# Peptides against a protein of PDB entry 2AKA, part 199

Target 1, 299 residues: chain A of PDB entry 2AKA
Amino acid sequence: MEDLIPLVNRLQDAFSAIGQNADLDLPQIAVVGGQSAGKSSVLENFVGRDFLPRGSGIVTRRPLVLQLVNSTTEYAEFLHCKGKKFTDFEEVRLEIEAETDRVTGTNKGISPVPINLRVYSPHVLNLTLVDLPGMTKVPVGDQPPDIEFQIRDMLMQFVTKENCLILAVSPANSDLANSDALKIAKEVDPQGQRTIGVITKLDLMDEGTDARDVLENKLLPLRRGYIGVVNRSQKDIDGKKDITAALAAERKFFLSHPSYRHLADRMGTPYLQKVLNQQLTNHIRDTLPGLRNKLQSQL

## One batch from the design tools (peptide; made by RFdiffusion4, then SolubleMPNN)

Design b2_p27_5_s2 (from b2_p27_5, 11 letters changed)
Fold by OpenDDE base, seed 2:
Structure b2_p27_5_s2 (fold): chain B 299 residues (1-299), chain A 27 residues (1-27)
Amino acid sequence: as target 1 above (299 residues)
Amino acid sequence: SMEQALQEIEALFPEIDALVAKLEAEA
């Protein structure tokens, strides 16, 4: 089973060369959430590096296929510039920004054309995620007035696929019933079979409130359940707070919180990585025979 | 090119078939 995710990565790379017309339902995990829900922070915490674009408004403007590969070495590679190894993750961030701007232009529009990024690291489990633009209701700057619908249509291209798992990222300091991530997930997965809930910003909840019922899967039940995480604050990110220190603080948060202590071994970023690796591996196993038959019929 | 991409996919078939067979044997 160790080679299932790398095999699907090679398929993804090959199909990316065919262009957008390849209607391949590859087993994958799409990451969805509102703007500022904490999606980028979750992904950076997996890598242990700052490498995603930052800013106000819509930061992710193209799908980012993030392929994490466990390796003895640490470096990144883009599919659009094969053979170039990035060891400075600030250069990775700059390349994402440059490649995004090359396609979308100066108007901060969106494009459905994915960026394919592979990260080799001793600190990651094998895992492939598709980071999607954050859902918004309000255009910012020079964005088209219909940007909300453009983002929604882009997300639907991924999350409607039967072999797509959905990582729904919701902040705890907002009404979960109004979560954009859970709303879109429920629209395409009404029985909650393909959706994994991530609850961020648990440290920013009002004093005397908690998300225990959500995390125990009692309020809005998903078959695959919920995992709580604590990301770095924006101040900590701007101050370049070490991610390893942030992961230790996250563990301490769950262990010390009266409402979450009993769940602490099933919470946090390291546990989320493990669960996603296992779920993706199992999902590939279940779908690969059918995928093989489809591939042969398309060739 | 499209042709090169198709060749790359076809080159993966033996590995896919081997993995599928292994998974079916373990089921």
Scores: peptide ipSAE 0.205, ipTM 0.818, DockQ to the pose 0.744
Fold by OpenDDE base, seed 3:
Structure b2_p27_5_s2 (fold): chain B 299 residues (1-299), chain A 27 residues (1-27)
Amino acid sequence: as target 1 above (299 residues)
Amino acid sequence: SMEQALQEIEALFPEIDALVAKLEAEA
């Protein structure tokens, strides 16, 4: 049912006005991963636009509630800027940065107060994600020395909720057993019922190595499985490689790779978007009756 | 305000109920 996600978006918007005091377990997908795991690139690839802050260290410093809405038109809207339509996605990036700095200051601190961004596009499926700050162990710049724990505490506010699905983003060119995303997911979802694995940087693995066993769900099994993606490299971004060309290259990568060819139809950003849409829709369907009753009891 | 947010949530209940009813009918 195409209308379930938009309805929950309206609920999210209403609850965002209540602030931090709302103990609401809305059906949602929280995106978790270490810094530089490729989270931002995955989200931008869904939209087909560059619109997220970039840089070293902690780029996402507030939760970003990203509401993708399939539409005949392409524009973005912020909940904090009601009535303003953004058609230039560079301005969207600047607004995220400005709104982040307004609350956190210039010290690169974090805040648990979400930014709510809705993107209308003909190129997206209905999908809502909560992008969370990247996990880090090393403070940078003027960040407080306990920033690691502040980030962890912020993530826990989302991922501990029963109706929260977890999109665990892990790079393939690092030891998956040491993935920050999978560690936090395992802590709050030990049976792997709420976790979806995303494996990035498959194109950056050492020659003669592959993530086939992971992608086949044989190494660290998750009920919801793993989906591999190939994001644009920083070189590709700097070289103005468009997202459409990157998606074609991603498809070619999976089809041509001897270890992944047999999985190619269940890999890549478009498939990930489809799976997330379906899983979120089904999750909303399953949780909405209970949510209704809970909401009514709190009013 | 908190009050406004609560009113907005309450205003969504009819739509929620309609969707829930539809889902239950399809099950």
Scores: peptide ipSAE 0.206, ipTM 0.815, DockQ to the pose 0.798
Fold by OpenDDE base, seed 4:
Structure b2_p27_5_s2 (fold): chain B 299 residues (1-299), chain A 27 residues (1-27)
Amino acid sequence: as target 1 above (299 residues)
Amino acid sequence: SMEQALQEIEALFPEIDALVAKLEAEA
């Protein structure tokens, strides 16, 4: 079972060299959410490093295939820069930005061409995620007025695939019924079979309110349930708060909160990472026999 | 090149087949 995710990673890398194949349906997890939903922070918390582009508007403008690989060493590699090992994750961020700009230009345009990033770390479980551009209604920079639809069309290329699991990231301090992530997930997965809900910003909810019903899967049921997380605040990020310290604070938050204490062992970033690893592994297991036959037919 | 990529995929088939067989045996 431990070799399933690495195997799919190798397949994914090989297919990336061929280009976009509309018939490709690799078992994967697509990350979807509105801008500022906390997607980047969730991914960075998995790695324990700051490495994703930050800023206002659309920061992810190309799909980022993030391959996390448990290893004794810590470094990153890009498929487009074979043989170059990155040990400074700031350089990783800069490379993502540079490679994005190389393809999209400086106008903040989007491209469906993935960036493939592999991160080796002792702090990660084997996990592959496809980070997709954040859904937005507001163009930034020189983006065309229809950027919302361009992003949506790009997302649909991934989330409509039967073997694609959907990590729907929604902030708790916003109306969950209006979550862009849950809306798109419901559109392509009406029975909630492929969707995993992530609820961010639980620490930013109004006093006297909580997301207990959501987290208990009572409000908008998903077969795969919901996991709450607490990310670093923007102030914490700007203040260079250590991710390890933030994870400890997250644990404390759930344990001390009257509404969440009973769920604490099934909440937080470490638990989310574990669940995603397990779900992806199981999903690969279930799909691999069919995938083998499909691959053979495409050769 | 596309040809190289196809060769890389084909090179994975024995491993895929082995894993599939293992999974089927465990099912």
Scores: peptide ipSAE 0.192, ipTM 0.806, DockQ to the pose 0.775
Fold by OpenDDE base, seed 5:
Structure b2_p27_5_s2 (fold): chain B 299 residues (1-299), chain A 27 residues (1-27)
Amino acid sequence: as target 1 above (299 residues)
Amino acid sequence: SMEQALQEIEALFPEIDALVAKLEAEA
């Protein structure tokens, strides 16, 4: 079963060349969440590198198909520049920014055309995620006033597909009942069959409050459950705090917290990565026969 | 080109078929 994700990656790459990726019902995980929900930090923690654009407002302006591949070597490759191996992840970040700007211009507009990034690393499990623009209600800079709806329409192209799993990223230090990620997930997956909840910023909750009921799947039940994570703060990122040290601190947080200690083995970024790998693999297994038939009929 | 992409997809079918068959045998 370990070869299922790489096979689907090859299909994704082939379809990307046709420009129809948004319309394909490939088994995949779409990452959704409000701006500043912690999506980028979660993805970077999987890789163990800083490589995503950072800033205030809409950072992701094109879908990023992030293909993580377990390998003996560490490097990244873009589909749009085949044969170039990136070993410096700052260069990866710059390439994402440059390729985004090439298509969208400098006006912070969005495009539904994905960027395909493959990361080979000994520190990753096989996992493919589609990082989507952060949901926002407030245009920034020279963005069009309808940017909220443009983002929503883009997200809907992915999350409405039957074979799309939804990684809904919500910050714990905000009202979870009003989470943009959980709202959109509930809209397209009302029975919670395709949604995996991620709760970030658990370390930033007010004293005497916790997200225990959510993490125990009691408040807003999802069939696939919730996983809490603790990301580096912006201060920690700016201070170049090591991701490995941050992962250790995350583990300590869950183990030492009275409300979460009993859940600690089912929390944190490493556990999330394992769960996503397993769920994606199983999802591909379940959908691949139907996908094969569909592909044959469309060629 | 689109034609090249279609050929690449078709070239994956034997691998897909093999994996599907394996999965069906394990089910």
Scores: peptide ipSAE 0.192, ipTM 0.807, DockQ to the pose 0.807

Design b2_p27_5_s3 (from b2_p27_5, 13 letters changed)
Fold by OpenDDE base, seed 5:
Structure b2_p27_5_s3 (fold): chain B 299 residues (1-299), chain A 27 residues (1-27)
Amino acid sequence: as target 1 above (299 residues)
Amino acid sequence: SLEEALAKVQALFPEIDELVARLKAEE
């Protein structure tokens, strides 16, 4: 089968250069979630490296077009610095922060201008995600008082597009009915046709509680369903716990949990990655016949 | 430049056309 995802990546790169990436209805997956929902951890688990900015408050302040490409080699490249291969993923993190600050300034503001990052790895499936700023209600530091609305407006530029799939990331240790990710998804996708639910922090739920009904797609049904994941704790991240070990622990969690054991084969980060690859590939296939005409009209 | 970017997009059209044609043939 032809690699559809790399073709769309080339289109994304070309349009990013002209500043129209956010306005184009390209087949893509936008990642949405509240602050501290676990989005960064999910993405890092796909790569198997720590490479995303971390901290309190709004960390992602520009859209990050993350293009994962299966390759025999492991390195990263930015569209804004072509020809430079990053093999140290800490330097990738620093470059994201530097490039973000270059555009947004020092006031921790946001910009709708994407950063395009391509990661080649033998450990990834072909997958393109657009990581978006975490939704927040409280400005931090020197952020403008209307930062919540600025973030929302930025997200809406992506998630309102018909060809945009939505990866809605929600923590299980919070009230899922009040999930920012699920709320925005419901607003723009009321029939749940474009939304994939990710439930994080299942290991942090109170004893005697579980998210079984959500994961079984019984509480808030999505056509594309829900996938539960277990990320590294902040302690584990600070202690530089190996992601491979964390993935093994995640598998063990689902297999050993009375409420999730029967779902274990349809849970976890590896399964999520596979599903997203398949969903994106199929979505591109479905949309590509109409894409050619749309692309020409935008030129 | 904008011109270079547009040229890159246009250069992808033959590949897109071929792929679309193939997908239609598989229906």
Scores: peptide ipSAE 0.215, ipTM 0.811, DockQ to the pose 0.779
Fold by OpenDDE base, seed 4:
Structure b2_p27_5_s3 (fold): chain B 299 residues (1-299), chain A 27 residues (1-27)
Amino acid sequence: as target 1 above (299 residues)
Amino acid sequence: SLEEALAKVQALFPEIDELVARLKAEE
C-alpha cells in the first residue's frame, strides 16, 4: 500500500511530459478555494517550509502538481529542470514564480499547463495534491475581463474527473453558504462523495460565533467530512514564525476552544495530512485496476 | 517525445499488474 502514491506519481510525470495531463483521469486530489481562503498556507504547513508565491490577487496562476514524498533527505526538484536539487526553499519559490512568468507573462494571466514539483522530506507523508488558481470574480491589473471564467474552466478540467478528489478550502470567517470552493464542489459532486472540506481561519471568527455544526458535518454534510485548521496569520508569516510553532499554536487553539475541544483529535494540519494520505491511498487502490485497463486501451 | 513517454508508461505496467494482483489477493 505504501508504494501506491509513488507509482501514480511516476505515471503522472510520464503523462506530463507529453502534455496530456488534462485528458487523464488519474487518482488525485485537486485543491480548490477562493482567493485568500488559506490554500497556500495549508500546503506549506504540510511541507513545513515557506515555498509558495505570496501576494495580492491571483497568486497561483498555473496548476501546481505538488508531490510530497517521505524521505530521509530534504530537497525539492522540478520536472522542467531534472537533475537540479533545491535545498533552499526560497529558491523553490523563485523558480515557481519564474516558471509561471515564463508562460503567462507579466499581465497576471493564467495557463492550464502544470508545474510539477516534488518535495522529499522526513516531515511529510506521501501525498500528491494539485493546487489550482484561486477563484475570483473581479479582474485585477491587466487581466482580461473574463478571467473568472478562464479560472473556472481550468478548475473544471480537473474537478469534473471521476477519479479526482476535491479538497475544498473555505474560510470560517466568511459565509460558508457562499463558499466558492463548496459551490464548485457541489456542482461536480452533488452527492458529496469526492469532496473533503477544509475550514480555515477559525481563529478569525467573530466573537461568540463558531463553526461547530460545520465541523461536525451537520450543516452541509460531506461523506468525507470536514477538518478545521488554523494557519499562521500574516503577522506571523511576516515575522518569520516557524511552522512548528504555528502547529503547536493550532493544537492549543482546538484544545482550549469550548466549541472545538471535543473534536481536537480530528482537527489540525497533522490530522489533515494523515487523512489525505489515507484517503488518496485508498482511492488509488480502488481506481487502479480500472485505470490500468484504460491505459492499456490507449496504447 | 510522445513515443518516449508512452514507452515509459508501458514500462510501468508490470509493476501496476503486480500491485493490482496483490491488492486483490488481500481482499
Scores: peptide ipSAE 0.206, ipTM 0.809, DockQ to the pose 0.717
Fold by OpenDDE base, seed 2:
Structure b2_p27_5_s3 (fold): chain B 299 residues (1-299), chain A 27 residues (1-27)
Amino acid sequence: as target 1 above (299 residues)
Amino acid sequence: SLEEALAKVQALFPEIDELVARLKAEE
């Protein structure tokens, strides 16, 4: 089963070259969440590098197909600039920003055209995620007044597909019943068959409150359950706190917290990465026979 | 081009077929 994710990556690359007109429902994981829900931090924690755009408002403005590949070497490459290997992840961030601006302009608009980024690293499991723009109701800067609906329409292009798994990212310090991620997931996956819940900002909850019932899958049950994570604070990010140190702090948080100690082995970013790798691999296995038949009919 | 992209997809068929066959054999 080791070659299933890389095989789908090659299919994704081939179809990306054709454009969005390829009516092929590839097995994938779409990442959804409100603005500031912690999506970018989760993805950076998988890589162990700061490489995603940062800022206020809508940061992700194009879908980012992030292909993580376990390798002995560490570098990144973009599909739109083949042959260039990036070893400085600051340059990766700058390239994402430049490529985004090239297509969307300077008005902070959005585009449904994906950016394809592959990251080779000894610190990652094979995993492909599609990072989608954060849901918002408030236009920022020169964004059109209907930006909320544009984002939703873009998300729906991915999450409505039968072979799309949904990574729903929700902050614990907000009302989970009003989570944008869980709402959109429930709309397209009412039985919770395709949705994996991620709960961020567990360290920012009010004293005397916890998300235990959610993490135990008792409050808003999903077939694939929930995984809690603790991301770096904005202060830690600004101070360039090492991600490895942050992952150690995350582990300590779960182990030391009275409400989460018993769940600690099924929480945190490393466990999330493992679960996503397994879920995606199994999902590809289940869909690959049907995919082969569909491919034959489209050629 | 579209033709080149389709050719790339078609070039993956032998690998897909092998993997599908392997998966079926494991059932």
Scores: peptide ipSAE 0.234, ipTM 0.825, DockQ to the pose 0.803
Fold by OpenDDE base, seed 3:
Structure b2_p27_5_s3 (fold): chain B 299 residues (1-299), chain A 27 residues (1-27)
Amino acid sequence: as target 1 above (299 residues)
Amino acid sequence: SLEEALAKVQALFPEIDELVARLKAEE
């Protein structure tokens, strides 16, 4: 079944050219979370490269369709720049920024027009994610005062679709009951059938506190459960800590933590990748026959 | 164009059909 995700990727690429007029419910995973929840860091940890825009406030301002493809070679391709292979991931970052600015301008506005990025790597599992703008209540730069609602409207275009799985990214060092990611997920998926919880910043929790009850799926139960991860800190990034070292540190964190050691084999970025690959593959399997029929009826 | 996009989707139908058939056979 290794070819299911790549097939859907080709469908996504084909429909991206249609723009907003295509009411296609493709099987996909939308990534949602508040600003600074660690969404971009999770995605970069999957690839093992720094390639996403960084900064304060709303960094992701267009949907990023990130198509990870297991390959013997490592390179990236953009749908808007066909024929160009990127081997330097800093150039990938720059291209995302340039393409974002081309459509939204320099005022930090948002656009619903997706960027399609495919990354081939021997270090990834086949996985497609749609990175969405981070939810915010505070406009930054020259953003309009209603930017919060514009972002929510954009997110709703994805997460309301029946075949959309939701990767809800929440930081552990904040009140999880008030997580923007979990709130929006609960709004569109009240039974928790389509939502996968990711808990970041477990290493930044206050002394004497832990997220054990959440990770054990006892506090805010989701059918698909929760996976904890530890991303690189800003200090680690500034110190040029490589992602491989960060993944080792993450593993050590879970193994050595009294509250998480019993869950360690079901935690961390590598396990998250595996789970998402499996869940997306199974989801495609379940939805593809119906999708095929719908596509035919629209032609 | 919309027409080009639809044509690309149609071009994928044989592969989709094959995969769907394989999946059904595995059940």
Scores: peptide ipSAE 0.241, ipTM 0.827, DockQ to the pose 0.770

Design b2_p27_5_s4 (from b2_p27_5, 13 letters changed)
Fold by OpenDDE base, seed 2:
Structure b2_p27_5_s4 (fold): chain B 299 residues (1-299), chain A 27 residues (1-27)
Amino acid sequence: as target 1 above (299 residues)
Amino acid sequence: SLAEAIQKIQALFPELDALVAELEAEA
């Protein structure tokens, strides 16, 4: 059963070649969250490389289908430039930016057309995520005035699908009851069956406050629960702080924090990656027979 | 083309069928 995620990846690539959003409800995990919620940092921490666009405002402007594949070698490949192997992850970042700008133009608009990126690495588990544009309330710069609505519509194309799991990313230093990620998840998954909560910025909470009740699944219960993570600060990213050192600091944070030490083995980016791999594998197992039957009836 | 994409998907059917059969046998 180790081949379930790779098989779904090949199906996903074949559907992407049609140029349509996969009309087929493929088992996948969509990543949702407000701007600056820490989504990009979570994804980069899985790879152990800086490779996603950074900046102010809307950074992700197209869906990014990120296919992580455990391998003895480390390199990246794009579906739109098949056969080119990227070993420099700065070039991966530049290619994402260039391919995004080619489709969206200079107005910093969005496009529903996915970018498909496969990363081979010895440091990853097999995992496929769809990174979606960050939810915003206010257009920035030359963005269209209806950008909030365009982003919401794009997210709904993914998260309304029955076979889509939702990775809802929320910052702990903001009111979690008002989290854009949890709101959209609750709208399409009112019983919390498809949603996995990620709580970022736990290190940026006010002194004497904690997110223990949320992480213990007591405040806003999800069937699949919550996982806390600590990402690199913007200063650490700008200073090119090593991701391995940041992961060690994350582990130390949970172990040393009085409110989180008892949860430490069920927190952090490495644990999140394991949980997502298991959740996706199990989800594919449950959905693949139905998907096969649907495919055979339509093709 | 759409035709090429359909062919690629159909080429995966034997492997898909085998994996589904394994899953059903384990259930």
Scores: peptide ipSAE 0.353, ipTM 0.886, DockQ to the pose 0.684
Fold by OpenDDE base, seed 1:
Structure b2_p27_5_s4 (fold): chain B 299 residues (1-299), chain A 27 residues (1-27)
Amino acid sequence: as target 1 above (299 residues)
Amino acid sequence: SLAEAIQKIQALFPELDALVAELEAEA
């Protein structure tokens, strides 16, 4: 069972060479959320490194297939740059930016062509996520006026697939009923069978408010439930606050908060990573026989 | 190329078959 995620990773890498139209419904987790919902911070917290592009507006402009692999060594590899091992995660960030710009140009456009990044680390569980562009309603800079629709169309290419699990990232300090992530998830998964809710920015909620009912799966029920996380603030990111220290602060937040203390063992980034590993593994187990049969019949 | 991708996928079939067989045995 330990080889299920790595096998699917190799399949995913092989299919990336076929181009955009590979009608292959691979078992995967697509990460969806509005701009500034905290998607990138969640992914960086899994790795324990700053390696994703940062900025205002649309940061992720291509799908990022992030393959986390537990290893005794720490390094990253890109599928487009075979044989190069990145040990400096700032160089990883720069490569993502450069490869994004190479395909999209300088106009902050988007492309549906994935970037495949594999990160080996002793601090990760085996986990593959597809980070998708953040949903936006407002074009920034020289973005095309229809950028919202372009992003939605790109997301739909992933989240409409039956074997795609959806990691819906929503900030708690915004109206969850208006969450772009939960809306798109509800559109393609109306019964909430494929959606895992992540609630970020719990530490930024107004005094006297909490997301307890959401986290207890009572407000907007998902079969796979909700997990709350506390990411680094933008100030902490700019100040290069250590992710390990941030994870300790996250744990302290849940343990000390009256509304969340009873949930603390089922909250936070480490628990989320564990759940996603288990969910993906089980999902691969359930889908792999059908996938094998489909592949063997078509190839 | 498409041909290279197909070959890479086909090269994974033995491992895929083995894993599926293990899953079926555990079910």
Scores: peptide ipSAE 0.368, ipTM 0.891, DockQ to the pose 0.746
Fold by OpenDDE base, seed 3:
Structure b2_p27_5_s4 (fold): chain B 299 residues (1-299), chain A 27 residues (1-27)
Amino acid sequence: as target 1 above (299 residues)
Amino acid sequence: SLAEAIQKIQALFPELDALVAELEAEA
């Protein structure tokens, strides 16, 4: 049996040409979170490379369909740049920025038109994620005053779809009850059937506090539970700390922390990647027959 | 174009059908 994720990737690529108004409910995982929630760091940790735009405010301004494909070789390809293989991940970052600016202009506006990026790597599991713009209440640069609502409307186009799983990324060093990611997830998935919680910044919590109850799924229960991760600090990124060393430090964090040591085998970026691969595969398995029938009836 | 997209999707139907059949057989 062929891997189900690559098939859905080909469907996604084909549907990208239909444009914004495609009545398509593909099995996918949409990544949602507030600004600085750690979304980009989670995605980069999966790849083991720095390749996403960085900056203050809203960095992701278009949906990024990130297709991770396990391969013996390491390179990236964009759907809009057919035939070009990127082996330098800094060039990948620059291409995302350039392609974003080409469509949105210089005003740091947003566009619902996705960028499709496929990354082949021996270090990844097959996994497709749709990275969405970070939720914000504060316009950055020349963004319109209603940018919050524009972002929300864009997110709703994805997360309201029945076949969309939601990766809700929330920082532990903020009030999780007020998490933008969990709020939007609860709005569109009130029973918590489609939502996977990711808790970042566990290493940045105040002394004497922990997120144990959240990670044990006791505070805000989700059917699919929560996974804690520790991303590189900005200092680590600026210091060029490699992702391998960061993953080792993350493992050490969970193992050595009194509140998390008993959960350590179900925490961290590698475990998150495995869970997401499994969840997406199972979700595709469940939805693919219905999708096939819908496609055959409409085309 | 929309027409090209439709053709690309239709070109995936044989593989899609095969995988669905495999999934149904495993269920």
Scores: peptide ipSAE 0.336, ipTM 0.880, DockQ to the pose 0.707
Fold by OpenDDE base, seed 5:
Structure b2_p27_5_s4 (fold): chain B 299 residues (1-299), chain A 27 residues (1-27)
Amino acid sequence: as target 1 above (299 residues)
Amino acid sequence: SLAEAIQKIQALFPELDALVAELEAEA
């Protein structure tokens, strides 16, 4: 049913006006991960455009409700500036930064108030994600000393909701057993029912090491499994390497890697997008009747 | 405003009801 995700998008837009304390349990996917885990790159790879803020430390400082909508046209719209169509995705990036700074100030603080961004594109499947600030342990710059806890509290507002799926993004070149994403997911979803694992930076693992056991769902089993992806390097991003070329390189990586070749058809960004679309659609299908009843009883 | 938000949500109820009915029919 192609209309389920768009309907939930309209509900999200309507609820955005109610404020921060709304007991909103909409079917959604929250994206969680440590700083530099590759979350932004995954999201940009879905769109095929560079449009998210970049930098060191905490880049995402407000929740970003990213509504991807398959369309014949390519443009973006913000809920806070209705009627303005963005066709330059650099302007989208600048608007995210400006709107973030408008609410948080210049101190690199965070705010729980979402930014709602809708992207129309022929290159996307219908998919809504809530990009959340990256988990950190160390304040940087003018950040408050309790920034770690502020971020955790913000994440908990989303991931504790029963209808929230969790996209847990972990880099393979770090200790996966200590993944911030997997830890928070395990805390709020101990049975692994709502969590989808994404493993990034598989191309940056030391020679002779691999994440096969994780990707085969043998190490830390999730009902919804794990999907490996290969993002552009920072050098490739700075060099403005085309995302389409990066997706081809990702496919080649999985096909040519001895440890991942047998999994290659269930890996990579395009497969992840399909899985997320299907899982979100099914999740909406399962939750929508209950949501309808709740809304009609309360409003 | 909260009132405006409530009205927007309520305006979606017919579509929501229709989709739920369709889902129930397919189940």
Scores: peptide ipSAE 0.360, ipTM 0.888, DockQ to the pose 0.736

